# Ledger of designs, part 17: peptides against a protein of PDB entry 3C66

Target 1, 189 residues: chain A of PDB entry 3C66
Amino acid sequence: KSWANLFEKNDFFFRYKFYLEITAYTRGSDEQHLKWSGLVESKVRLLVMKLEVLAGIKIAHPFTKPFESSYCCPTEDDYEMIQDKYGSHKTETALNALKLVTDENKEEESIKDAPKAYLSTMYIGLDFNIENKKEKVDIHIPCTEFVNLCRSFNEDYGDHKVFNLALRFVKGYDLPDEVFDENEKRPSK

## One batch from the design tools (peptide; aimed at target 1 L20 D138)

Design b2_p14_5_s4 (made by RFdiffusion4, then SolubleMPNN; from b2_p14_5, 7 letters changed)
Fold by OpenDDE base, seed 4:
Structure b2_p14_5_s4 (fold): chain B 189 residues (1-189), chain A 14 residues (1-14)
Amino acid sequence: as target 1 above (189 residues)
Amino acid sequence: KEPIIEPERLVAKL
């Protein structure tokens, strides 16, 4: 099925039971993040193509727009925490320990010049073609290839203190709150 | 039916 059926946001995050989250992290400048996230985003289509050919995957459908967020990130530990906790409703509350950068606060002196972690997250909706409950689908290979492709593009992207890339498999009911509008109820289990 | 998906998470540490 052609990706041309751009699902509206509202349908996309309710359509699938399973999602692959692709998050580009940058602890550095907005310019660094723009380059890194832009690269990652430009390669997502290649990952989708690799996922679609897996026997257990019936559909791998990318959401077309990234989700952008940024946090004040004073320490490396904070950056590790972001990478650990982000992308799951179960764990995202831990991010409340950090200052989320918003349009309302970005010009505050304490925020404007603070070290930041930038996040850009792409979503792939997954539908599986499984015959039984014990059937395994291994996405490790295509995901690893994708990571390697992104990381190998520029030597600078080898600096894990600055640039990170994570892929997370999540259930629809465990999607981050950011994917839902204020009036939307998250999917149930 | 719910598949077993591996890995659940991959973090690039290369």
Scores: peptide ipSAE 0.114, ipTM 0.772, DockQ to the pose 0.783
OpenDDE base, seeds 1, 2, 3, 5: peptide ipSAE 0.038, 0.036, 0.039, 0.097; ipTM 0.651, 0.701, 0.728, 0.762; seeds 1, 2 fail the geometry check

Design b2_p14_6 (made by RFdiffusion4)
Pose (drawn by RFdiffusion4):
Parts: sequence; structure tokens; C-alpha cells
Structure b2_p14_6 (pose): chain A 189 residues (1-189), chain P 14 residues (1-14)
Amino acid sequence: as target 1 above (189 residues)
Amino acid sequence: ELEVFPDGLLKAHL
């Protein structure tokens, strides 16, 4: 074999059938999002611990990098549709109605200056100890406990017209395009 | 199919 093989990119977004995504939103400024998403990101490891001790959870595997994007966001209505539509491949297409900030256009006049909404998503891939027959598995409490941990007593993130946090349980075939690079086809049926 | 709760969007306000 060769050195090139050892350094082959991981296949995180193909190896699990289930993912938990944690999303921090900011309809505000760059630094408002830096602090906000920074706080949320700092708590994600705790969710891994809370989840992984559970009977039923075989593994809760965090990915090493948040997925980031921002859109020009004129209206409250837009910010809301972003939260609604972002996270699932079935729905993320609706985001094309808004201008996405890219490598090419981040420097343009009507974009550099426009109010923006910011997203930061972390993925925890899940695998399960399948109990007995096909049964429901409830991981609600550790999810809400994680939410309650996303707080600061010296910084108010209470204005939801600005700051928001969301979690999604998304099957592998339904992961957002952003997680697969130019090479990779996405998982199927 | 396996069912996991929450299965959809979980959103919270602080």
C-alpha cells in the first residue's frame, strides 16, 4: 500500500444510519454568533457523555468540525423559514430562496453589507443496541438537559428574535448536502 | 423500522 492511503479522508457521514445535529442560529452580528455558537459548541461533548451512558446507545460519535453557513436575512419571516427548513435534505432546498454567503460572493457590496443569519451545526452520529422487538427509543431528557446547559449568566441569549438553538434526529440518506464534498455521492434508499 | 424520540425538530428558547 502507500502513504496516500493512510491519509484518506474519513467516511463519517456514510458509516452511521442515524445522526443528531445540534444547530446554533444567530440573526445578528458576526461576534454575536461567535459567542453564541461558541457556547453551544462547548457543551456538545457533554451531550455525548449523557447519551453514551444510556442503555440503548451503543455509541454517540461527535464529528470534529462544525458546519457553518450564513444567509442574507432581511425579514423575521426569513429567519424563521431558515430554522424550519434547514437540517433535512428533504427541505433544505427552500433555502435557495435566500442568498447564501460563499467563497466567491462574501466580498461583494450587496452581500458584505447585508444583514445576515448565521448557522453552526455539529453532528453526533448514533448507533443502537436494538433491545428486543422494534421498539421506540427515548432520548429526550439528555437532549433537553443539554439545552438547559446552553446558557450564560453574564450573557443574555434570551432574545429569540436573535439567538436560537435546535436539534434534529436525521437519517443518513437525509443529511444536508453540505456534509458531502464534491466527490461523494450521497447515501440512497 | 427503529423509532427514536425526538424523531423531528427539537427547538428550545432560553

Design b2_p14_6_s1 (made by RFdiffusion4, then SolubleMPNN; from b2_p14_6, 8 letters changed)
Fold by OpenDDE base, seed 4:
Structure b2_p14_6_s1 (fold): chain B 189 residues (1-189), chain A 14 residues (1-14)
Amino acid sequence: as target 1 above (189 residues)
Amino acid sequence: ELIIIPSGKLVFQL
């Protein structure tokens, strides 16, 4: 199926057993994040193309809309924690220790001027052509190439204190809560 | 078992 058929959320997060999450992190200004995340998002199609041609990958379909979130992030340790815990249902509850920025609270004085970590997450649904029980598909190379492509675009993106990029391989039942609507039931194991 | 990424997560310092 063409990507066009997957541009709507619909059943995207129920369709695949496996997902690749691509998260651009920025601890800085909204402007910095907009530039960084926009760059990452613009390159996702190249990663998809590299994944699609790998032996053992049958399908690599991007969900075309990013998921956006931001947290009050007063310390570097908090930023590291966000990067460690985000992107998995198993670990995302740890983020409850941080203040999520919402439309309702963003104008509060304690939040408005606080240091923030911004997150933009893209998802790729993966289907594998597994012929043998011992089949291994290593996507490390295309993922590394993707990261290198993004971070080499501007020297400023070399500052890991501000800009980060993570790729997480996640099973459908372990997707973050943000990908599901309130009326949707999380996929079972 | 299918192995895709040994660590399941790749975090890159930029």
Scores: peptide ipSAE 0.040, ipTM 0.723, DockQ to the pose 0.727
OpenDDE base, seeds 1, 2, 3, 5: peptide ipSAE 0.038, 0.149, 0.046, 0.095; ipTM 0.721, 0.829, 0.754, 0.758; seeds 2, 3, 5 fail the geometry check

Design b2_p14_6_s2 (made by RFdiffusion4, then SolubleMPNN; from b2_p14_6, 7 letters changed)
Fold by OpenDDE base, seed 3:
Structure b2_p14_6_s2 (fold): chain B 189 residues (1-189), chain A 14 residues (1-14)
Amino acid sequence: as target 1 above (189 residues)
Amino acid sequence: ELEIIPSGKLVFNL
């Protein structure tokens, strides 16, 4: 049974207290981003498998669709800011200083030819086994292996000026606004 | 209390 059929899209971001966010960043062309994000997305299942076998993780469920966004990104400092601020409700308001590219504005002369940062974000819902008194779960190893796997696939992906990959452990109440529909209320603390 | 290591943003000096 395809995992895709088990998750009604509507409840995924309310089902778990904890999420792992995987964001592929590209400051370059849409074609470069498509290749990079597609590679990262193709490897998420391997990360899930490595997370599921960790003592203390009960469930690791990937959301099947990436969230995609792009910003006008004229400087390297803007690109660093995006990577620092994205992926948390607490910090995402800083991104309002940048021009979000939308279907409505993408053809504007000031946006069409501007340097862009592209983002593709995958989410993994996490449930933990609290019963076994293991108060500590170390996810460094599987996450590092995942990043190494993605970065080592092509030499071009070693260029941190263009291609970046970040993982963030986030509580459900601190998920980005993009994961909720306009009529949905953010989970409380 | 559940402690996730690392917490928050994971930075990889790879």
Scores: peptide ipSAE 0.255, ipTM 0.861, DockQ to the pose 0.665
OpenDDE base, seeds 1, 2, 4, 5: peptide ipSAE 0.209, 0.225, 0.246, 0.223; ipTM 0.825, 0.850, 0.850, 0.849; seeds 1, 4 fail the geometry check

Design b2_p14_6_s3 (made by RFdiffusion4, then SolubleMPNN; from b2_p14_6, 6 letters changed)
Fold by OpenDDE base, seed 1:
Structure b2_p14_6_s3 (fold): chain B 189 residues (1-189), chain A 14 residues (1-14)
Amino acid sequence: as target 1 above (189 residues)
Amino acid sequence: ELEIIPGGLLRFQL
């Protein structure tokens, strides 16, 4: 399959049974988030390279465009909730308790000056080699190395009150709603 | 059966 097909959103999120999500979080300014997310995005290719060499992984293909969202985030507890609940269809409904920032509402006074959490999410589609009846693939090491690589770039990124980075292994049927168009049906189990 | 380690959410407080 040509890499050119990875630019088609609709095909990418139906192509694989499994995905690795990489989300950069920032509770701060848009400028802080642009720097942090831009750094994370610039390193995703290195994570892909490390995943591809694992014996159990046949294919690791990144979706090249990030998904962007932001929420009004008045408390640290709200920020923890975002980090815990985002990126899974099973849990993302908890985020309905927060105000999603949109182009339609961003100029409202209650939203414009409110504390915000910004999210940038990258997706990697995964195909596995199933040679044995029981296959165990450990992605902990490459994921940890990736996080360390991103956080080590600037000492400011050590402030967990502002900057965070999470990875989520997700089945295709549990992808968040953001990856599907309104007319698209979520993959079944 | 395929087992991915770790499964689900990975949060790092490094």
Scores: peptide ipSAE 0.502, ipTM 0.928, DockQ to the pose 0.791
OpenDDE base, seeds 2, 3, 4, 5: peptide ipSAE 0.489, 0.498, 0.475, 0.501; ipTM 0.925, 0.927, 0.920, 0.925

Design b2_p14_6_s4 (made by RFdiffusion4, then SolubleMPNN; from b2_p14_6, 6 letters changed)
Fold by OpenDDE base, seed 5:
Structure b2_p14_6_s4 (fold): chain B 189 residues (1-189), chain A 14 residues (1-14)
Amino acid sequence: as target 1 above (189 residues)
Amino acid sequence: ELEIIPSGLLRFSL
């Protein structure tokens, strides 16, 4: 059975206490983003494999579909803000200062030709082997290797003004609102 | 307590 068939969408974001978010950012064209995000997505399975073999990680399950969003991003400072604030419920409210591109507004003249930041986010649910009261799991190495693998694919992806890649370790109660349906209750602490 | 390193946002300026 494909991993995609094991989890109904509705249970994935409630099943784990911890998640690793992988966000590909592009401040440029939709075409640039499609190439960049597609590359990142294609490598997520390699990251999962590296996470699964770490001491202390019991399970690393990727969610099969990316979450897509885009913002009007007129400045580099706005792009930095997006990268800093996105992916956590605690901080995502800061993004309300930016104009979210929606299907309803994308054709507005003020939005259509505006500079945009595109975001594609992949989620990995994590379960840990907590044998001792104090467990330390270092994910820095596999995450760094993953980023290097993505960035090294094309020299253009070295341009941090356009292409960025961030990972965020989050608790289930701090997942972004985008992962929940309107009728779903956010996981409690 | 579980300690993940690094915790939170990981931005790579590589």
Scores: peptide ipSAE 0.499, ipTM 0.923, DockQ to the pose 0.783
OpenDDE base, seeds 1, 2, 3, 4: peptide ipSAE 0.497, 0.497, 0.493, 0.491; ipTM 0.923, 0.924, 0.923, 0.922; seed 3 fails the geometry check

Design b2_p14_7 (made by RFdiffusion4; failed a check: the pose's geometry)
Pose (drawn by RFdiffusion4):
Structure b2_p14_7 (pose): chain A 189 residues (1-189), chain P 14 residues (1-14)
Amino acid sequence: as target 1 above (189 residues)
Amino acid sequence: FNHKLYNDMVFTVD
């Protein structure tokens, strides 16, 4: 074999059938999002611990990098549809109605200056100890405990017209396009 | 801020 093989990119978004995504939103400034998403990202490892001790959870595997994007966001209505539509491949297409900030356009006049909404998503891939028969598995409490941990006493993130946090349980075939690069086809049926 | 749990965090594994 060769050195090139050792350094082959991992296949995180193909090896699990289930993912938990944690999303921090900011309809505000760049630094408002830096602090906000920074706080949330700092708590994600705790969710891994809370989840992984559970009977039923075989593994809670965090990916090493948050997925970031921002859109020009004029109206409150837009910020809301971003939260609603972002996160699933079935629905993320609706985001095409808004202008996405890219490598090419981040420097343009009507974009550099426009109010923006910011997203920061982390992925925890899940695998399960499948109990007995096909049964429901409840991981609600550790998810809400994680949410309650996303707080600061010296910084108010209470204005939801600005700051928001969301979690999604998403099957592998339904992961957002952003997680697969230009080479990779996405998982199927 | 507000939060949403998409799914309710109760589901069946296929």

Design b2_p14_7_s1 (made by RFdiffusion4, then SolubleMPNN; from b2_p14_7, 8 letters changed; failed a check: the pose's geometry)
Amino acid sequence: MKYKLFGGGVFTVE

Design b2_p14_7_s2 (made by RFdiffusion4, then SolubleMPNN; from b2_p14_7, 9 letters changed; failed a check: the pose's geometry)
Amino acid sequence: MKYRIFGGGVFTVD

Design b2_p14_7_s3 (made by RFdiffusion4, then SolubleMPNN; from b2_p14_7, 8 letters changed; failed a check: the pose's geometry)
Amino acid sequence: MKFRLKGGGVFTVD

Design b2_p14_7_s4 (made by RFdiffusion4, then SolubleMPNN; from b2_p14_7, 9 letters changed; failed a check: the pose's geometry)
Amino acid sequence: MKYRLFGGGVFTVE

Design b2_p14_8 (made by RFdiffusion4)
Pose (drawn by RFdiffusion4):
Structure b2_p14_8 (pose): chain A 189 residues (1-189), chain P 14 residues (1-14)
Amino acid sequence: as target 1 above (189 residues)
Amino acid sequence: FNHHIYNSVFTVEE
């Protein structure tokens, strides 16, 4: 074999059938999002610990990099549809109605200056100890405990017209396009 | 802020 093989990109978004995504939103400034997403990101490892000790959870595998994007966001209505539509491949297409900030256009006049909404998403891939028969698995408490941990006593993130946090349980075939690069086809049926 | 937790209770598919 060769050195090129050792350094082959991992296949995180193909190896699991289930993913938990944690999303920090900011309809505000760049630094408002830096602090906010920074706080949330600092707590994600704790969710891994809370989840992984559970009977039923075989593994809670965090990816190493947050997925980031921002859109020009004029109206409150837009910020809301972003939260509603972002996160699932079935629905992320609706985001095309808004202008996405890219490598090419981040420097343009009508974009550099426009108010923006910011997203930061982390993925925890899940695998399960399948109990007995097909049964429901409840991981709600560790998810809400994680949410309650996303706080600061010296910084108010209470204005939801600005700051928001969301979690999604998304099957592999339904992961957002952003997680698969130019090479990779996405998982199927 | 507000939060939404989607599908925290689910059935695992084989």

Design b2_p14_8_s1 (made by RFdiffusion4, then SolubleMPNN; from b2_p14_8, 8 letters changed)
Fold by OpenDDE base, seed 3:
Structure b2_p14_8_s1 (fold): chain B 189 residues (1-189), chain A 14 residues (1-14)
Amino acid sequence: as target 1 above (189 residues)
Amino acid sequence: MKYRLENTVFIVEE
C-alpha cells in the first residue's frame, strides 16, 4: 500500500483492535467550537509522537479527519450526559434522548436558536507489542501532558461550562456508530 | 476546561 492510502478512511476502523478517541466539547457557539476543536486537533500529532516511543506501543496511527456532531443541549446536566455517554457503542444509545442536529433539521425553529453542544473527535489506531500473550499498557502520562498542553495554551478556554476535552481508550467492536458507513458491519468481539 | 481520561491504563491480549 502506498503512503497516500494510509490516511484514507477505507479500512482504518477495521485495521486495529484498539483506538484512542480525543473529543473536544463545546457548549456555546459554532465559532467557539471551531477555535477550540482546531486547537485540540493541531496538537494531536504531538500526542502521537509521545505514544510512538512507548515500549508497549508498536503503532500509533492518527486518522487525519475529525468526526463532527452536535446536539440540542438545553441544560448543563445534558452536557454532562453527552460527555459521559459519547464515544462508546455500549453507551451512545443514551444520546437518542437528545435531538441530533443535522443539515436537514438545523433550520427548524426548535433547533435553530436552541443551546447546542458541539463535538469534534479525532481517532488514533493502536497496535501493541505483546510479549507474553498479555501486556499492561499505561498511556496516562502522554495523555495528561496532551491535556495540559491544550489547557495552558489559551486562558479563553478556562470555562468548564463551555469547553471540555476527553480522551477515551476503546476496543474496535465498541467504536461509535459514526465511524462506520451504513453498509459496513461493525467488527465482532 | 475540565478533562476526562478514561481507561488510560489497560491490559491488551493477543
Scores: peptide ipSAE 0.575, ipTM 0.946, DockQ to the pose 0.856
OpenDDE base, seeds 1, 2, 4, 5: peptide ipSAE 0.567, 0.559, 0.567, 0.562; ipTM 0.945, 0.944, 0.945, 0.944

Design b2_p14_8_s2 (made by RFdiffusion4, then SolubleMPNN; from b2_p14_8, 6 letters changed)
Fold by OpenDDE base, seed 4:
Structure b2_p14_8_s2 (fold): chain B 189 residues (1-189), chain A 14 residues (1-14)
Amino acid sequence: as target 1 above (189 residues)
Amino acid sequence: MKYRIENSVFTVEK
């Protein structure tokens, strides 16, 4: 069974208390982003495998499809802001300062030719083996290995002004709004 | 590329 058949979108973001977000960032062309995000996405399965073998992790389930978004990104500071604020409900409101590119507005003259930051985000739902009331979990090594894998694969992505990668551990109640439908209420604490 | 790894060490509660 392909991962695509294992998970329905409808409950994935309610099924787990914890998620790992993998976001590929590109400030450049859509073609550049397609190549970069495609590379990152192609390696996610390897990250999942590394997570699954950790003693503290019971389940690591990837969501099958990336979330795609893009913003008008006129400056490098804007690009840094996107990378700082994206991926958490607590901070994502800061992105309202930027123009989100949508199907409705993408053909507007002010948006069509504007510099853009593209984001592709993959999600991994995590379940843990908790023996005690509290367990410390460290996923830094698998995450670092994943980053190194993406970084070392091709020198074409060496320009940090264009290509970036982020891994963020988040709680379900702190997931970005993008993962929920308009009629869905985000999980509570 | 630059990379960020955020909150890779955390505590989970039952």
Scores: peptide ipSAE 0.669, ipTM 0.955, DockQ to the pose 0.855
OpenDDE base, seeds 1, 2, 3, 5: peptide ipSAE 0.661, 0.664, 0.664, 0.663; ipTM 0.954, 0.955, 0.955, 0.954

Design b2_p14_8_s3 (made by RFdiffusion4, then SolubleMPNN; from b2_p14_8, 9 letters changed)
Fold by OpenDDE base, seed 4:
Structure b2_p14_8_s3 (fold): chain B 189 residues (1-189), chain A 14 residues (1-14)
Amino acid sequence: as target 1 above (189 residues)
Amino acid sequence: MRYRLENTVFIVEK
């Protein structure tokens, strides 16, 4: 049901203070991205399982659907910028220099045939077992294992000019704008 | 592919 999905979305990005973002990047065809992002997405459950067993993690809850976006990406530098700036509200404004592909503009001649970077982003909400006032959490190992799994699964994704993967830990107030509806207020610090 | 791991070590507070 559409309303249930909307409700789940809205609640999810306000429910947690912390999120892990998993973004599959493709500078190439839509078909290439579909295969790459599909592979990454299919492995997210394994990452969740590895996160859940960490002593400091109380909850690792994946959001059910990826966020899809694409940009006109004429150059490799643009592609690097997307990977550098995407995934944080603090930095995503830099992406305004690029043309976001939308349903409204995708058929424009200047956009339709332009080189594109495709992004599929999965989110994991995180809750922690905090015994002290401050706890240091290290999720490096499970994240590395996940990346290695994606990398080793198929050699077809070896071209870093086309296929990339990023994992980013972010606070709820620093989530990208895409996760919120226009009428929603971003969580405060 | 290349990969990026950002902020995989962090401090959380109550």
Scores: peptide ipSAE 0.628, ipTM 0.954, DockQ to the pose 0.859
OpenDDE base, seeds 1, 2, 3, 5: peptide ipSAE 0.628, 0.623, 0.628, 0.626; ipTM 0.954, 0.954, 0.954, 0.953

Design b2_p14_8_s4 (made by RFdiffusion4, then SolubleMPNN; from b2_p14_8, 7 letters changed)
Fold by OpenDDE base, seed 3:
Structure b2_p14_8_s4 (fold): chain B 189 residues (1-189), chain A 14 residues (1-14)
Amino acid sequence: as target 1 above (189 residues)
Amino acid sequence: MKYRIENSVFIVEK
């Protein structure tokens, strides 16, 4: 298969046992989120480059399209809850307490003008060089460098009540439901 | 902004 085929969704979320999730959060306007998420997404290639050169990493392959979602988010506590619970199948059910904004409901009076949290998530599939039965992998430095790059690029994103960033390492069986089609079965442990 | 880096140190098994 050509490298171009690796960027298709078809089997991307079944191909790897491990994934790195990069989520840009915005509690504000859609315009604010577009700018913030666009900045984060534009830097993902630099993170991939840093991951690829680590001895323990065989492959770091980005899925090039972000996943987009938004929730009605009336309080700061709700915003913190979203950031705590999103990105893992194990915990994402807690988000059911909030109203998910959809194309079908976005024009409802209770949703249209409500405070919202916007999420854009990029995924990187990871494969590793395992010499022994178990290997310890540390990707903290590349992740920290990525965060610092996003943070230092523009002071407009300094308000933590509005703009946030999360990186989460997740096993394939614990990926959020959003990455699978309705007819797809989640990978087993 | 604030940031989270979760599980950046992990064990992988063959």
Scores: peptide ipSAE 0.651, ipTM 0.952, DockQ to the pose 0.849
OpenDDE base, seeds 1, 2, 4, 5: peptide ipSAE 0.646, 0.641, 0.647, 0.648; ipTM 0.951, 0.951, 0.951, 0.952

## One batch from the design tools (peptide; aimed at target 1 T144 N148 R168)

Design b2_p15_1 (made by RFdiffusion4)
Pose (drawn by RFdiffusion4):
Structure b2_p15_1 (pose): chain A 189 residues (1-189), chain P 15 residues (1-15)
Amino acid sequence: as target 1 above (189 residues)
Amino acid sequence: ELYVHPDTHAKIYYL
């Protein structure tokens, strides 16, 4: 074999059938999002611990990098549709109605200056100890406990016209395009 | 399924 093989990119977004995504939103400034997403990101490891001790959870595997994007966001209505539509491949297409900030356009006049909404998503890939028959597995409490941990007593993130946090349980075939690079086809049926 | 946290208004989307 060769050295090139050892350094082959991992296949995180193909190896699990289930993912938990944690999303921090900011309809505000760059530094408002830096602090906010920074706080949330700092707590994600705790959710891994809370999840992984559970009977039923075989593994809760965090990916090493948040997925980041921002859109020009004029209206409250837009910020809301972003929260609604972001996170699933079935629905993320509706985001095309808004201008996405890219490598090419981040420097343009009507974009550099426009109010923006910011997203930061982390992925925890899940694998399960499948109990007995096909049964429901409840991981609600550790998810809400994680949410309650996303707080600061010296910084108010209470204005939800600005700051928001969301979690999704998304099957592998339904992961957002952003997680697969130019090479990779996405998982199927 | 959608759960909205009463205090934080955080959203949890379930399968």

Design b2_p15_1_s1 (made by RFdiffusion4, then SolubleMPNN; from b2_p15_1, 9 letters changed)
Fold by OpenDDE base, seed 1:
Structure b2_p15_1_s1 (fold): chain B 189 residues (1-189), chain A 15 residues (1-15)
Amino acid sequence: as target 1 above (189 residues)
Amino acid sequence: MVIVDEKTHARIFLL
């Protein structure tokens, strides 16, 4: 059974109490983003393997498809704001100050030629061993190793003003709205 | 808690 068939969107974002989000950011061209996000996405399986061997983690399951979004991003400060606020329901409302690029608006002259930030986000559902809850599971180490792996692959990705990466450990009730359909109710606390 | 890598500016958000 392909990984694609095991985790349909329908229950993945309701199944776990905790998730790890991996977001690749690009402030540049769509071609630059395709290369950068493709690299990051290709390495997610290695992060999963590192998470699975942690004593406190029972299961680490990746969602098979990335979530894609883009914003008009005229300034460096806007790009920093996107990276600070994206990936949490608590903070994502700050992104309403920026113009989201959609299929309906992408051909508008003011949007078509505007500087853009592109986002590709992968999700990992996490199940923790209750018995090991006494030991704080430190996911910082595998996350740091993953960042170093992606950044060291090509020196062209060293410019943080163009290419960046974030890993966000979140509770299921604080997942971004993008993971839920309009008819789905957000998980409770 | 947010950790920003000093060299890469990558962000790690922890609970």
Scores: peptide ipSAE 0.773, ipTM 0.973, DockQ to the pose 0.848
OpenDDE base, seeds 2, 3, 4, 5: peptide ipSAE 0.726, 0.768, 0.769, 0.770; ipTM 0.967, 0.973, 0.973, 0.973

Design b2_p15_1_s2 (made by RFdiffusion4, then SolubleMPNN; from b2_p15_1, 7 letters changed)
Fold by OpenDDE base, seed 1:
Structure b2_p15_1_s2 (fold): chain B 189 residues (1-189), chain A 15 residues (1-15)
Amino acid sequence: as target 1 above (189 residues)
Amino acid sequence: MVIVHPETHARIFLL
């Protein structure tokens, strides 16, 4: 079975109690986002390697495909809101105040030429060693190292008004709705 | 808990 077949969407988002989300944000052109998100995505394997060597982590499994979304983003405050609220079921309802860009609406004149925020999100499923629960697993260190790695690659990515990055540690029941199909039930607490 | 980098505004959300 190919590595891709082991991490099909069908059970990945139900398999783990915890996930790490990596989101690349771009408020600019689709070309800018393609370069930035492509860089971030290319480095996720290095983050996985750093997570796997932590004594409290038994398994760190990346999902193979990014989730892509974009919003009309007319202001800097809207861009900050997206970065604060995205990636958690508890907070993602705040994004309903923004216009989601879809295949059905992308050619509308009011949307086509509007300022946009682009999002690419990668997911890592985490399994923790119960026996090592005595040691607090500090994922902050590898997350910070990952941010520094992505930001230091090119000085152009230093402009936080255009390019940004977030890492979110979430429980399976608090995953965004985007990871589930309409017929799938969200994991319980 | 949310950690925001003071210069880059990169965000790390921890439980």
Scores: peptide ipSAE 0.721, ipTM 0.967, DockQ to the pose 0.813
OpenDDE base, seeds 2, 3, 4, 5: peptide ipSAE 0.528, 0.707, 0.706, 0.688; ipTM 0.935, 0.965, 0.965, 0.962

